# Peptides against a protein of PDB entry 2N1D, part 73

Target 1, 169 residues: chain A of PDB entry 2N1D
Amino acid sequence: EVKVKIPEELKPWLVDDWDLITRQKQLFYLPAKKNVDSILEDYANYKKSRGNTDNKEYAVNEVVAGIKEYFNVMLGTQLLYKFERPQYAEILADHPDAPMSQVYGAPHLLRLFVRIGAMLAYTPLDEKSLALLLNYLHDFLKYLAKNSATLFSASDYEVAPPEYHRKAV

## One batch from the design tools (peptide; made by RFdiffusion4, then SolubleMPNN)

Design b1_p18_1_s4 (from b1_p18_1, 9 letters changed)
Fold by OpenDDE base, seed 1:
Structure b1_p18_1_s4 (fold): chain B 169 residues (1-169), chain A 18 residues (1-18)
Amino acid sequence: as target 1 above (169 residues)
Amino acid sequence: SLDAQVEEAIAGLAANAP
């Protein structure tokens, strides 16, 4: 079993995110002001600015590409609460060709890391490659924690309108 | 506990999985 540990700093946000959606019946504002693509780009640039070797830079790019791909594959099936399904359907109808990494933001990206472990368990990676990948995933999570004040905010959510509640039935 | 609340949040996602 592959387990990705969530930084303690981000655990409260997972709870707040869940509460905002499921209990308070709010929705994350879409399209995100800062989407997943932008967050990953910022991370890559941050790592490059740290003076890494060419090989390390290549690895970062591969990790970013992988995270993006996993997010786009898993968002619709594994990273949404029931209350968010109508919103997702509207996004698909309005933007059928847009990858979800260009629509959704940090909260949904964080949700990926509570589910990605199970997916990695079935991925044919050698032990060395898996260890390296896990190191970068943890490194990325630390980056999210470091920038949590700007990436995670309840003000990015809004109360769903009455007509939305009818769709959520 | 915080960990228990996180697990509840994760369970909410699982409940909605196809």
Scores: peptide ipSAE 0.519, ipTM 0.895, DockQ to the pose 0.752
Fold by OpenDDE base, seed 5:
Structure b1_p18_1_s4 (fold): chain B 169 residues (1-169), chain A 18 residues (1-18)
Amino acid sequence: as target 1 above (169 residues)
Amino acid sequence: SLDAQVEEAIAGLAANAP
């Protein structure tokens, strides 16, 4: 099994996110003010600004592309709580061809990393490639932790209206 | 514990996976 370690600073957020949605019946505001695409772009630019070589830049771009792809594939099937399903259905109806990385934001992106390990376990990568990938994933998670104050906030959630509750039952 | 709560959150996602 491939284990992706979540930074300790971000673990409380995973719990708060779960609580906001499942227990407090709130929804993350969509479309996100800062979507996954933007977060990944900022990360890539951050890495490039730190004096990376051309080879390192290429690797970062590939990792960003990979994260985006995994997110877009997994969001609808693996990264939502039951209470969020009606919201997701509405997003699909309104924007059927939009990648979810342009709609959702940091909280859902973080959820990816608690599920991606199982997916990577079935990916045909040699040990060296897997180790390199994991290093980049952990590096990205550290970036999220560093910017957590701006990326993760309960103020980005709102109480679902009564009409929504009926749909969520 | 915090880790236990994280696991519970993760379990919530898994329970909803189609």
Scores: peptide ipSAE 0.515, ipTM 0.894, DockQ to the pose 0.746
Fold by OpenDDE base, seed 3:
Structure b1_p18_1_s4 (fold): chain B 169 residues (1-169), chain A 18 residues (1-18)
Amino acid sequence: as target 1 above (169 residues)
Amino acid sequence: SLDAQVEEAIAGLAANAP
């Protein structure tokens, strides 16, 4: 089992995110004002600004690409609560060819990291490569924690309309 | 505990996956 450790600063958000949707029957506003693509781009630029070598920059780009790919693959099948399913269906209808990394934002991206570990356990990566990848994933999570005040907010959610509630519950 | 609440949230995702 490969476990990706979630920073303590972000654990409360996972709970709040779950509560907003499942208990309070709210929805994250879509398309996200700041989507996953943008967040990953900001991270990559942040790493570049820190004076990394060319090799480190290459590695960051590969990690960003990997996170994006995993997110796009896993969003619809593993990263949604039941209450979000009708919204996802509407997104697919309105944006049939758009990757979900262009639609969803930080809360759903964070959900990826509670699920990705199990998938990484079955990758053909050697031990060193896996360790390096995990280091970058943790580094990215630290970045999310550092910027949590701007990335995670209950104000990005809204109460679902009555017609949505009727079809979702 | 906070960890228990996180696990509950995560379980919610898994339980509702297609």
Scores: peptide ipSAE 0.498, ipTM 0.894, DockQ to the pose 0.791
Fold by OpenDDE base, seed 2:
Structure b1_p18_1_s4 (fold): chain B 169 residues (1-169), chain A 18 residues (1-18)
Amino acid sequence: as target 1 above (169 residues)
Amino acid sequence: SLDAQVEEAIAGLAANAP
């Protein structure tokens, strides 16, 4: 199994996110004001602004594409708490063809990285390729940590209405 | 501990995994 290390700066947020949803019965506002696609785009642009070579830019784009793909594949089945299921069902009903990377935001994207390791274990990557990928994933997580003040906020959550509780119970 | 709390959060996600 491959394990992706979560930056210490982001660990408290994983706990707060979990608490907001499961204990405080709140929901992340959807569609996200800043969705996963936008976050990944900002990261790519950030990396390009650092004077990367063409080869490095290509690698960043591939990593971004990969993260997006994994997120879209895994969101519905692996990145939601039970309380979020009715909300997800509503999203699917209203936007059946929309990729979840255009709907969800930073908190759910961060959840990907606690689960993606198991998926990477099944990829036919050699040791060097896997190490390179992991380096980029960790680099991206560092980017999230650097921008955590703008990406992660309890104000992006709201108390679920009573009718939602009836659906979720 | 913080790590224990993170594991609890992760477990919450795993509970919904197929």
Scores: peptide ipSAE 0.522, ipTM 0.895, DockQ to the pose 0.699

Design b1_p18_2_s1 (from b1_p18_2, 8 letters changed)
Fold by OpenDDE base, seed 5:
Structure b1_p18_2_s1 (fold): chain B 169 residues (1-169), chain A 18 residues (1-18)
Amino acid sequence: as target 1 above (169 residues)
Amino acid sequence: SASEELEKLMEKIAEEYA
């Protein structure tokens, strides 16, 4: 199994996110004020502004594209708690053709990195490509940690209404 | 289920801070 290390700064948020949803019965407000596409774009621009070579810039773009693809594939089947299923169903009904990277935000993106390691184990990548990918994934996670104060907030959640509770149990 | 697996993973992470 491929191991993706989550920065210590972000682990408490994963726990808080889990608690907000499953125990406090809250929902992340959708569509996200800052969606996954925007976060990835900011990261790419940040890396480019640091004076990367042409090869490094190309690699960043490929990593961003890869993260986006994995997120869009895994969100609906791998990254949601049971309590979030009715909300997801509503999103699919209202936005049937929209990629989830345009709807969901930082908390769900962070959840991807909890599960992506197992998925990468089944991906046909050579050793060099996998090592390069892992380096960039860790670099991206470091970026999320650096910007965690603006990306992760309990104020982005709201208590689910009683009618939602009946649908979710 | 995938949801249950995700919860189990978060529970393990939470234990690191208990």
Scores: peptide ipSAE 0.530, ipTM 0.928, DockQ to the pose 0.830
Fold by OpenDDE base, seed 2:
Order: structure tokens, then C-alpha cells, then sequence
Structure b1_p18_2_s1 (fold): chain B 169 residues (1-169), chain A 18 residues (1-18)
């Protein structure tokens, strides 16, 4: 597999997110106050504001588009804990045509990078292209780490109501 | 399942801090 290194600063959050949902039976509030689309847009603007060349700007846009696509494809099948399944089903029923990048936020986006490496192993990229992609993915993760105080918070979760708990376990 | 695999990955990460 292709290894995507997650910054040490973000690993505790992955554990907290996992604990909040699977052990404390909480749910991330949806729709997210800051969704994946917005996070990626902010990243792209951040990179562009640093005086990048046209080529770099193009590459950033492509990476953002790629991350968004991977997220939208993988969210429902790869990035949810069992306890979150009823919530996801409700979202699909209410918004069947909405991309999940417009609904979910930073915690679920971060989960993508735990799983994306295995998928990249089957992606037909040449060595140079893969290295470039990995560099941008790591750069994006560093961006998430830098902004973790505003992107990740336990206050974005709430205890699931009893009626949800009964159907989710 | 995919959910179980995700949990296993997080458990491994959690073990790094145990």
C-alpha cells in the first residue's frame, strides 16, 4: 500500500472522534457548520495567496478536486462507523443528490486519509505523479493540523437521542 | 466490514498512546 503519513498533531483527534462516536454514542452535527467543500476552498485560497505560479495553482486545484472526489466516493462505504449509519441514511433520504462534501466536515475528511493510501496503491500513477500527489496530500494535512483548533472540536458533536440509539446499535 | 476495519485502524492509532 501507499503510506500517507498523518501529522502527529492530528492523530489524537482521530482517536477522540472515534471515541466520541463509538464509545460515547455521540454524532457529529449535520450538516456541518463548515463542510468539506469549504475547507478545500479555504486551502486552495490559502495556497494561491502565497504567490504560487500558474502551474502550482493548477496543481492545487486538481488536488482539491481529487480529494473532493475521493471523499464523495468513499464517505458512505469506507469512512463511517456503524453507529453513524442511521444518520447517513437520513441524510441520503433527505438529500439524495447532494454530494457528501457539502454535508460532512473536517472529522470525516480526516478519516479519508486513514484509508486513502490503500486505494492509491491501485491507482495507475507513474512514480513522479504519485510523489507529487503525496506531497500535496501531506501539505494539505499540514494545513489541517495548522488549523486544527478551528476545524476539530468536541462541541460539534452531541449525544444521540434515545430513539436513535435504539436503532443504531 | 469497512466500519470494522476503520475501527481497527483507529485502535492501532490509539495504542500508540497507551
Amino acid sequence: as target 1 above (169 residues)
Amino acid sequence: SASEELEKLMEKIAEEYA
Scores: peptide ipSAE 0.531, ipTM 0.929, DockQ to the pose 0.826
Fold by OpenDDE base, seed 1:
Structure b1_p18_2_s1 (fold): chain B 169 residues (1-169), chain A 18 residues (1-18)
Amino acid sequence: as target 1 above (169 residues)
Amino acid sequence: SASEELEKLMEKIAEEYA
Protein backbone atom coordinates (compact mmCIF):
# COMPACT_ATOMS: atom_id res chain seq x y z
CA GLU B 1 0.00 0.00 0.00
CA VAL B 2 1.13 3.50 -0.85
CA LYS B 3 1.40 5.66 2.24
CA VAL B 4 -0.23 9.09 2.12
CA LYS B 5 0.72 11.12 5.17
CA ILE B 6 -2.09 13.25 6.56
CA PRO B 7 -1.01 16.36 8.48
CA GLU B 8 -1.37 15.90 12.23
CA GLU B 9 -3.56 18.98 12.57
CA LEU B 10 -6.14 17.46 10.19
CA LYS B 11 -6.39 14.10 11.94
CA PRO B 12 -8.54 15.48 14.79
CA TRP B 13 -10.97 16.77 12.18
CA LEU B 14 -11.25 13.34 10.59
CA VAL B 15 -12.19 11.98 14.00
CA ASP B 16 -14.67 14.80 14.65
CA ASP B 17 -16.27 14.30 11.25
CA TRP B 18 -16.57 10.59 11.95
CA ASP B 19 -18.11 11.27 15.36
CA LEU B 20 -20.59 13.85 14.03
CA ILE B 21 -21.95 11.40 11.48
CA THR B 22 -21.79 8.00 13.12
CA ARG B 23 -22.34 8.82 16.79
CA GLN B 24 -24.16 12.14 16.85
CA LYS B 25 -26.25 11.20 13.79
CA GLN B 26 -25.67 14.47 11.98
CA LEU B 27 -25.31 15.10 8.26
CA PHE B 28 -23.05 17.43 6.35
CA TYR B 29 -25.29 20.00 4.69
CA LEU B 30 -25.57 19.36 0.95
CA PRO B 31 -25.00 20.78 -1.54
CA ALA B 32 -21.85 22.15 0.07
CA LYS B 33 -21.44 25.90 0.35
CA LYS B 34 -17.92 25.37 -0.96
CA ASN B 35 -17.68 22.25 -3.07
CA VAL B 36 -14.66 20.16 -4.00
CA ASP B 37 -14.40 21.81 -7.42
CA SER B 38 -14.05 25.21 -5.79
CA ILE B 39 -11.48 24.00 -3.28
CA LEU B 40 -9.34 22.50 -6.02
CA GLU B 41 -9.68 25.62 -8.14
CA ASP B 42 -8.55 27.77 -5.23
CA TYR B 43 -5.56 25.51 -4.71
CA ALA B 44 -4.58 25.71 -8.37
CA ASN B 45 -4.84 29.49 -8.32
CA TYR B 46 -2.82 29.60 -5.13
CA LYS B 47 -0.04 27.57 -6.74
CA LYS B 48 -0.09 29.76 -9.85
CA SER B 49 0.26 32.88 -7.73
CA ARG B 50 3.49 31.51 -6.29
CA GLY B 51 5.29 32.02 -9.60
CA ASN B 52 5.36 28.52 -11.01
CA THR B 53 6.89 27.80 -14.38
CA ASP B 54 4.71 26.72 -17.27
CA ASN B 55 5.61 23.11 -16.67
CA LYS B 56 4.82 23.31 -12.97
CA GLU B 57 1.51 24.96 -13.72
CA TYR B 58 0.67 22.14 -16.08
CA ALA B 59 1.54 19.61 -13.41
CA VAL B 60 -0.67 21.33 -10.84
CA ASN B 61 -3.61 21.29 -13.23
CA GLU B 62 -3.10 17.60 -13.88
CA VAL B 63 -2.94 16.86 -10.17
CA VAL B 64 -6.14 18.84 -9.57
CA ALA B 65 -7.85 16.96 -12.36
CA GLY B 66 -6.65 13.68 -10.92
CA ILE B 67 -7.85 14.42 -7.41
CA LYS B 68 -11.23 15.43 -8.80
CA GLU B 69 -11.52 12.23 -10.78
CA TYR B 70 -10.53 10.04 -7.86
CA PHE B 71 -13.04 11.82 -5.64
CA ASN B 72 -15.87 11.41 -8.12
CA VAL B 73 -15.11 7.73 -8.55
CA MET B 74 -14.65 6.90 -4.88
CA LEU B 75 -17.21 9.08 -3.08
CA GLY B 76 -20.24 6.86 -3.42
CA THR B 77 -18.53 3.54 -2.85
CA GLN B 78 -15.61 4.28 -0.51
CA LEU B 79 -16.03 7.56 1.35
CA LEU B 80 -19.48 7.39 2.98
CA TYR B 81 -20.55 6.07 6.34
CA LYS B 82 -23.65 3.90 6.42
CA PHE B 83 -25.69 6.69 7.98
CA GLU B 84 -24.95 8.93 4.96
CA ARG B 85 -26.27 6.53 2.33
CA PRO B 86 -29.90 7.75 2.31
CA GLN B 87 -28.61 11.29 1.84
CA TYR B 88 -26.45 10.15 -1.05
CA ALA B 89 -29.46 8.49 -2.66
CA GLU B 90 -31.39 11.75 -2.41
CA ILE B 91 -28.47 13.63 -3.96
CA LEU B 92 -28.37 11.23 -6.90
CA ALA B 93 -32.10 11.72 -7.43
CA ASP B 94 -31.87 15.51 -7.24
CA HIS B 95 -28.60 15.85 -9.17
CA PRO B 96 -28.44 12.85 -11.49
CA ASP B 97 -25.93 14.35 -13.93
CA ALA B 98 -23.75 16.31 -11.53
CA PRO B 99 -20.36 15.02 -10.45
CA MET B 100 -20.11 14.62 -6.71
CA SER B 101 -17.22 17.11 -6.67
CA GLN B 102 -19.87 19.76 -7.32
CA VAL B 103 -22.04 18.59 -4.43
CA TYR B 104 -19.75 17.56 -1.58
CA GLY B 105 -17.18 19.64 0.26
CA ALA B 106 -13.98 19.64 2.29
CA PRO B 107 -14.79 16.94 4.88
CA HIS B 108 -15.51 14.29 2.28
CA LEU B 109 -12.54 15.43 0.22
CA LEU B 110 -10.31 14.91 3.23
CA ARG B 111 -11.69 11.39 3.67
CA LEU B 112 -10.40 10.63 0.18
CA PHE B 113 -6.84 10.84 1.40
CA VAL B 114 -7.49 8.18 4.01
CA ARG B 115 -8.38 5.75 1.23
CA ILE B 116 -6.49 6.94 -1.86
CA GLY B 117 -3.26 5.19 -0.93
CA ALA B 118 -4.71 1.78 -1.61
CA MET B 119 -5.92 2.93 -5.02
CA LEU B 120 -2.55 4.40 -5.96
CA ALA B 121 -0.93 1.06 -5.26
CA TYR B 122 -2.66 -0.27 -8.37
CA THR B 123 -1.93 2.76 -10.55
CA PRO B 124 0.45 1.99 -13.43
CA LEU B 125 3.00 4.66 -12.57
CA ASP B 126 6.75 4.32 -12.48
CA GLU B 127 8.50 5.03 -9.21
CA LYS B 128 9.55 8.53 -10.22
CA SER B 129 6.07 9.53 -11.36
CA LEU B 130 4.52 8.10 -8.21
CA ALA B 131 6.94 10.03 -6.03
CA LEU B 132 6.09 13.23 -7.89
CA LEU B 133 2.37 12.60 -7.49
CA LEU B 134 2.77 11.93 -3.78
CA ASN B 135 4.67 15.17 -3.39
CA TYR B 136 1.78 17.09 -4.93
CA LEU B 137 -0.78 15.25 -2.83
CA HIS B 138 1.15 16.09 0.32
CA ASP B 139 1.43 19.68 -0.87
CA PHE B 140 -2.33 19.82 -1.33
CA LEU B 141 -2.91 18.37 2.13
CA LYS B 142 -0.66 21.05 3.57
CA TYR B 143 -2.83 23.59 1.78
CA LEU B 144 -5.93 22.10 3.39
CA ALA B 145 -4.26 22.25 6.78
CA LYS B 146 -3.27 25.88 6.27
CA ASN B 147 -6.87 26.78 5.40
CA SER B 148 -8.55 24.39 7.81
CA ALA B 149 -10.24 27.15 9.82
CA THR B 150 -12.32 28.16 6.80
CA LEU B 151 -12.76 24.71 5.27
CA PHE B 152 -13.78 22.58 8.25
CA SER B 153 -16.52 23.51 10.71
CA ALA B 154 -19.01 21.57 12.79
CA SER B 155 -21.55 24.27 11.93
CA ASP B 156 -21.75 22.78 8.45
CA TYR B 157 -23.46 19.74 9.97
CA GLU B 158 -27.07 19.39 11.08
CA VAL B 159 -28.96 16.88 13.16
CA ALA B 160 -30.77 14.50 10.84
CA PRO B 161 -34.56 14.82 11.01
CA PRO B 162 -36.69 12.00 12.42
CA GLU B 163 -37.91 10.95 8.98
CA TYR B 164 -34.30 10.47 7.91
CA HIS B 165 -33.64 8.15 10.82
CA ARG B 166 -36.49 5.96 9.63
CA LYS B 167 -34.89 5.75 6.18
CA ALA B 168 -31.50 4.97 7.66
CA VAL B 169 -32.79 1.86 9.51
CA SER A 1 -18.17 -3.22 3.87
CA ALA A 2 -16.44 -0.08 2.67
CA SER A 3 -18.25 1.94 5.32
CA GLU A 4 -17.06 -0.40 8.03
CA GLU A 5 -13.51 -0.20 6.73
CA LEU A 6 -13.67 3.58 6.78
CA GLU A 7 -14.90 3.53 10.37
CA LYS A 8 -12.09 1.21 11.38
CA LEU A 9 -9.56 3.55 9.85
CA MET A 10 -11.00 6.48 11.81
CA GLU A 11 -10.99 4.44 15.00
CA LYS A 12 -7.33 3.73 14.45
CA ILE A 13 -6.64 7.44 13.98
CA ALA A 14 -8.65 8.21 17.11
CA GLU A 15 -6.51 5.81 19.13
CA GLU A 16 -3.53 8.06 18.47
CA TYR A 17 -5.16 10.65 20.73
CA ALA A 18 -6.53 8.30 23.44
Scores: peptide ipSAE 0.540, ipTM 0.930, DockQ to the pose 0.816
Fold by OpenDDE base, seed 3:
Structure b1_p18_2_s1 (fold): chain B 169 residues (1-169), chain A 18 residues (1-18)
Amino acid sequence: as target 1 above (169 residues)
Amino acid sequence: SASEELEKLMEKIAEEYA
């Protein structure tokens, strides 16, 4: 398994997100006010504005594209708690042609990095390419940590209605 | 299930801050 280290600053949020959904029976408000696409775009622009780095613009774009692709593939099958399944079904019905990166936001994106390591282990990447990818993933996670105050908030969640609770539990 | 696995991972993280 490929290990992707989550910044210590973000681990408490993963726990809070988990608690909000599974224990407090709340749902993240969808569609997200700031979706995954927007977050990735901001990151790319942030990297491009950093003129004194060894980062290549092409590489940043490829990493952003890769994260987006992995998110869209994994969201429905790997990144949802049981309580969120009815909400996901409703999203699919209401937005059949929209990638989930346009619907979901930072909390679910962060969950990706808890699971992405296992997926990367099965990708045909050489050692150097994998190392480079991991560096960018860690760099992106650091970016999320730096912007955590604006990206992660319990106010983005709301208590699910009674009818939802009955069908989800 | 995938959901259960995700919960297990979060529970492990939560234990670090208990």
Scores: peptide ipSAE 0.516, ipTM 0.927, DockQ to the pose 0.804

Design b1_p18_2_s2 (from b1_p18_2, 6 letters changed)
Fold by OpenDDE base, seed 3:
Structure b1_p18_2_s2 (fold): chain B 169 residues (1-169), chain A 18 residues (1-18)
Amino acid sequence: as target 1 above (169 residues)
Amino acid sequence: DAAEELAEMMEEIAEEYA
């Protein structure tokens, strides 16, 4: 398995997110006020502002596109807790053609990196390409950690209504 | 399932801070 290291600053948030959903029976407010597309765009712009060469800019764009693709593929099947399934079903019904990267936000994006390692193990990349990809993924995670105060907040969650509990549990 | 596996992974992370 390919190991993707989560910054220590973000590990407590993963636990809090998990607790909010599974134990406190809350839901992340959807659609996100800042969705995955926006976060990735901000990252790309951040990298460009750091004086990257043309080749590096291209690489960043490819990484952003890749993260977006992985997120959109994995969100519904790999990144949701059982309690979130009814919410996801409602999102699919209301927004059938929208990619989930336009609906979900930072917490679910962070969950991707807990699971993406296993997926990368099956990706046909040579050792050098994989190492480069991992470097960018870790760089992106550092970016999330740096901006964690604005990206992760318990105030973005809300207590699920009683009617939701009945169909979720 | 995947949801349970995800929960287990988070529980393992939580144990690092116990």
Scores: peptide ipSAE 0.606, ipTM 0.935, DockQ to the pose 0.810
Fold by OpenDDE base, seed 5:
Structure b1_p18_2_s2 (fold): chain B 169 residues (1-169), chain A 18 residues (1-18)
Amino acid sequence: as target 1 above (169 residues)
Amino acid sequence: DAAEELAEMMEEIAEEYA
């Protein structure tokens, strides 16, 4: 019902990410060199530097907090391909109390926006609040697109070792 | 399965560039 439009600049990356994992059997290097927390912090600072009012700054902070929360809730159950599940299990074992926003990075964050629309459809938000949220989500996606050259790179992936293949679905 | 659902979504996106 609720559709979050992905910028055209980022759609090819979603496909490349999917291909790297599912077809080329690679894994995103974890912990990410630039994790979701850092990306969101940079976005917030970027918005603040653009001359936002105090009210706008508050709104941005709330959106950032919301994105972080959704990511942390959805990563393990909604945003991983089957091939990534053993890696996730290892991360949980090594860092049981760490939020995934401190472990994962831009590619998985981008996956969130493929799935978040369906979640928002079941969230009790009034029309005005939903529209405002969607505007900020699209604004954030535009930010990701603008910084895509530094946020998304195939060099952040590595070929999974043979022993990993035996564990993966 | 959420992983399969995610994959299907990416396949749909990929079709735009086929």
Scores: peptide ipSAE 0.612, ipTM 0.936, DockQ to the pose 0.825
Fold by OpenDDE base, seed 2:
Structure b1_p18_2_s2 (fold): chain B 169 residues (1-169), chain A 18 residues (1-18)
Amino acid sequence: as target 1 above (169 residues)
Amino acid sequence: DAAEELAEMMEEIAEEYA
């Protein structure tokens, strides 16, 4: 199994996110004020501004594209708590063709990295490619940790209305 | 169930702070 290490700075947020939704019965406000696409774009620009070579820039773009793809594939089936399923259904009904990376934000993106390791274990990557990918994933996670004050906030959640509770699990 | 599996993973993380 491929292990993706979550920065210690972000582990408390994973727990808080889980608690807000499953125990406090809140929902992340959608569409996100800052969606996954925007976060990934900011990361790519951040890496570019650090004086990377053309090769490094290309690699960053590929990693960003990969993260986006994995997120869009996994969000609906792997990254939602039961309480969030009605909200997701509403999003699909209203925006059936919208990629979820344009709807969801940082908390759900962070959840991806809790689950992505198991999927990477089945990828036919050579050892060097896998090591490089993991390095970039960890680099991205460190970027999230560095910007956690602006990316992760309980104020982005709201108490679900009674009408939602009646259809939620 | 994927949602339950995700929750279990977070519970394991939460144990570090219990």
Scores: peptide ipSAE 0.604, ipTM 0.935, DockQ to the pose 0.811
Fold by OpenDDE base, seed 4:
Structure b1_p18_2_s2 (fold): chain B 169 residues (1-169), chain A 18 residues (1-18)
Amino acid sequence: as target 1 above (169 residues)
Amino acid sequence: DAAEELAEMMEEIAEEYA
């Protein structure tokens, strides 16, 4: 099995996110103030600003595109807690053609990396390509950790109204 | 269920800090 290591700095947030949703019955505010697309774009620009070569820039763009694709594929079926399903249904109804990377934000993006390893195990990547991909994924996670103060905040969540709670049970 | 599986994974992570 492909294992994607989550930085220790981000693990507490995964737990807090889980707690906010499942125990405190809160919802992440949607559409996200800073969506997955923008986060990935910022990362790409960050890597570019670090003096990367054109080849490295291309590789980063490919990784960003890949992360986006995986996120959009997995969000609805793999990355949501039960309590979030009504919210997701509403999003689909209101924005049927919008990729979820334009709606959801950092917390859900981080959840991807908890699950992505299993998906990568079924990809026909050779060992070298997989290693390279994993390196970039870990690099991206480090970026998230570095910017965690701005990307992850409990203030981005709201207590779900009673009517929502009733339909989410 | 994927949601339950996700929750279980988070519970495992949470146990690291229990």
Scores: peptide ipSAE 0.616, ipTM 0.937, DockQ to the pose 0.811

Design b1_p18_2_s3 (from b1_p18_2, 8 letters changed)
Fold by OpenDDE base, seed 1:
Structure b1_p18_2_s3 (fold): chain B 169 residues (1-169), chain A 18 residues (1-18)
Amino acid sequence: as target 1 above (169 residues)
Amino acid sequence: SAAEELEKMMEEIAKEYA
């Protein structure tokens, strides 16, 4: 299995996010104020501002596109806790043609990196390409850690209403 | 289920801070 290392700074947030949803029965407010698309765009712009060559810029864009695609494929089937499923169903009904990267935000994006390793193990990449991809993924995670104060907040969650609890039974 | 697997992974991460 391919291992994606999560920065130590972000591991406590993964636990808090898990606790907020599964134990405290809260939901992340959707649609996100800052969605996955915008986070990835900010990262790409950040990398471009660092004076990358044309080749490096191309690579960043491809990585961003890849992360977005993986997120959109995996969100509904791999990245949700059971308590979040009624909310997801409502999102699909309200936004049937929208990719989930335009609806969900940083917490769910971070969950992707807990699960993406298993998917990468089946990706037809040579060792050099895989190493390069992993380097970019780790670079992106470091970016998330650097901006964690603005990207991750318990205030973006709210207690699910009683009617939601009935749906989640 | 996938949800249960995700929870297990978070529980393992949580052990680092127990």
Scores: peptide ipSAE 0.500, ipTM 0.921, DockQ to the pose 0.813
Fold by OpenDDE base, seed 3:
Structure b1_p18_2_s3 (fold): chain B 169 residues (1-169), chain A 18 residues (1-18)
Amino acid sequence: as target 1 above (169 residues)
Amino acid sequence: SAAEELEKMMEEIAKEYA
């Protein structure tokens, strides 16, 4: 399995997110105020502002595209707790043509990196390409950690209504 | 299930802060 290291600064948030959903029976407010697409765009612009070469800029864009694709593929099947399933079903009904990267936000994006390692293990990449990808993934995670105060907040969650609780547990 | 696996992973992370 390919190991993607989560920054220590973000691990407490993963736990808090998990607790908010599974134990406190809250839901992340959807659609996200700042969705995955926006976060990735900000990252790309951040990298550009650092004065990267054209080749590095191209690589960043490819990484962003890849993260987006993986997120959109994995969100519904790999990144949701059981309690979130009814919410996801409602999102699919209300936004049938929208990629989930336009609906969900930072917490679910962070969950991707908990699970993406196993998926990458089966991706046909040579050693150098995989190493480069991992470097960018770790770089992106560091970016999330640096901006964690604005990206991760319990105020983005709310207690699910009683009717939701009854059908979701 | 995938959800259970995700929860398990978070529980393992949580142990670091127990």
Scores: peptide ipSAE 0.494, ipTM 0.919, DockQ to the pose 0.804
Fold by OpenDDE base, seed 2:
Structure b1_p18_2_s3 (fold): chain B 169 residues (1-169), chain A 18 residues (1-18)
Amino acid sequence: as target 1 above (169 residues)
Amino acid sequence: SAAEELEKMMEEIAKEYA
């Protein structure tokens, strides 16, 4: 098993996100005002602005691309609570070819890191490559924690209307 | 289900703050 450590300051948000949706029956507003693509772009630019070498810049770009791909693959099957399924179905119907990284935002991106460890355990990477990847994932999570005030907010959620409740289990 | 697994993981995290 590969363990991806979530920063302690972000764990409360994971719980709040879970509570907002599963207990309070709210939905994250879609499309996100700041989508996953934008967050990853900001991270990449942030890393590049710190005077990284060419090799480090290349590595950051690869990590960003990897995170994006993992997110787009896992969102629909691994990262949604049951209450969110009707919303996801509506998104797919309206935008069948749109990458979910262009629709969803920070909360769902953070959920990825709760689940990604199990998948990485089966990824054929050597020890050095895996360690490097994990370092970048942790670095990215630290970036999310640093910017949590602007990325995570309960105001990005809204109470689902009665019509939605009739669709949701 | 995947959703249930995710919920269980969040519940475990929540226990840290209970």
Scores: peptide ipSAE 0.488, ipTM 0.918, DockQ to the pose 0.820
Fold by OpenDDE base, seed 5:
Structure b1_p18_2_s3 (fold): chain B 169 residues (1-169), chain A 18 residues (1-18)
Amino acid sequence: as target 1 above (169 residues)
Amino acid sequence: SAAEELEKMMEEIAKEYA
């Protein structure tokens, strides 16, 4: 399998996110105030501002596009807890043609990196391409860790109402 | 299910901080 290391700074948030949803029965507020598209755009701009060469800039754009594609493919089938399914159904009804990268935010994006390793194992990439991709994925995770104070907050969650609990059983 | 697998992965991460 392909291993994607999660920074130690972000592991506590994965646990908090899991606890908020599954134990405290809260939901991340959707549509996200800062969606996945905007986070990826900020990262790309950040990398470009650091004096990247043309080749590095191209690689960043490709990585951003790849992360977005994987997120949009995996969100509905791989990245949701059971308690979040009714909310997802509502999102699909309200935004049938919108990619999930425009709806969901940092917490769900971070969940992608918990699951993406197994998916990459089935992706036909040569050794050099895979190594380059992994380097950028880890670089992006470091970026998330650096900006974790603004990207991850329990205040972005709300207690689900009783009527939602009945739907989520 | 995928949801159950995700929960199991989070539980394993949580053990690091127990």
Scores: peptide ipSAE 0.487, ipTM 0.918, DockQ to the pose 0.819

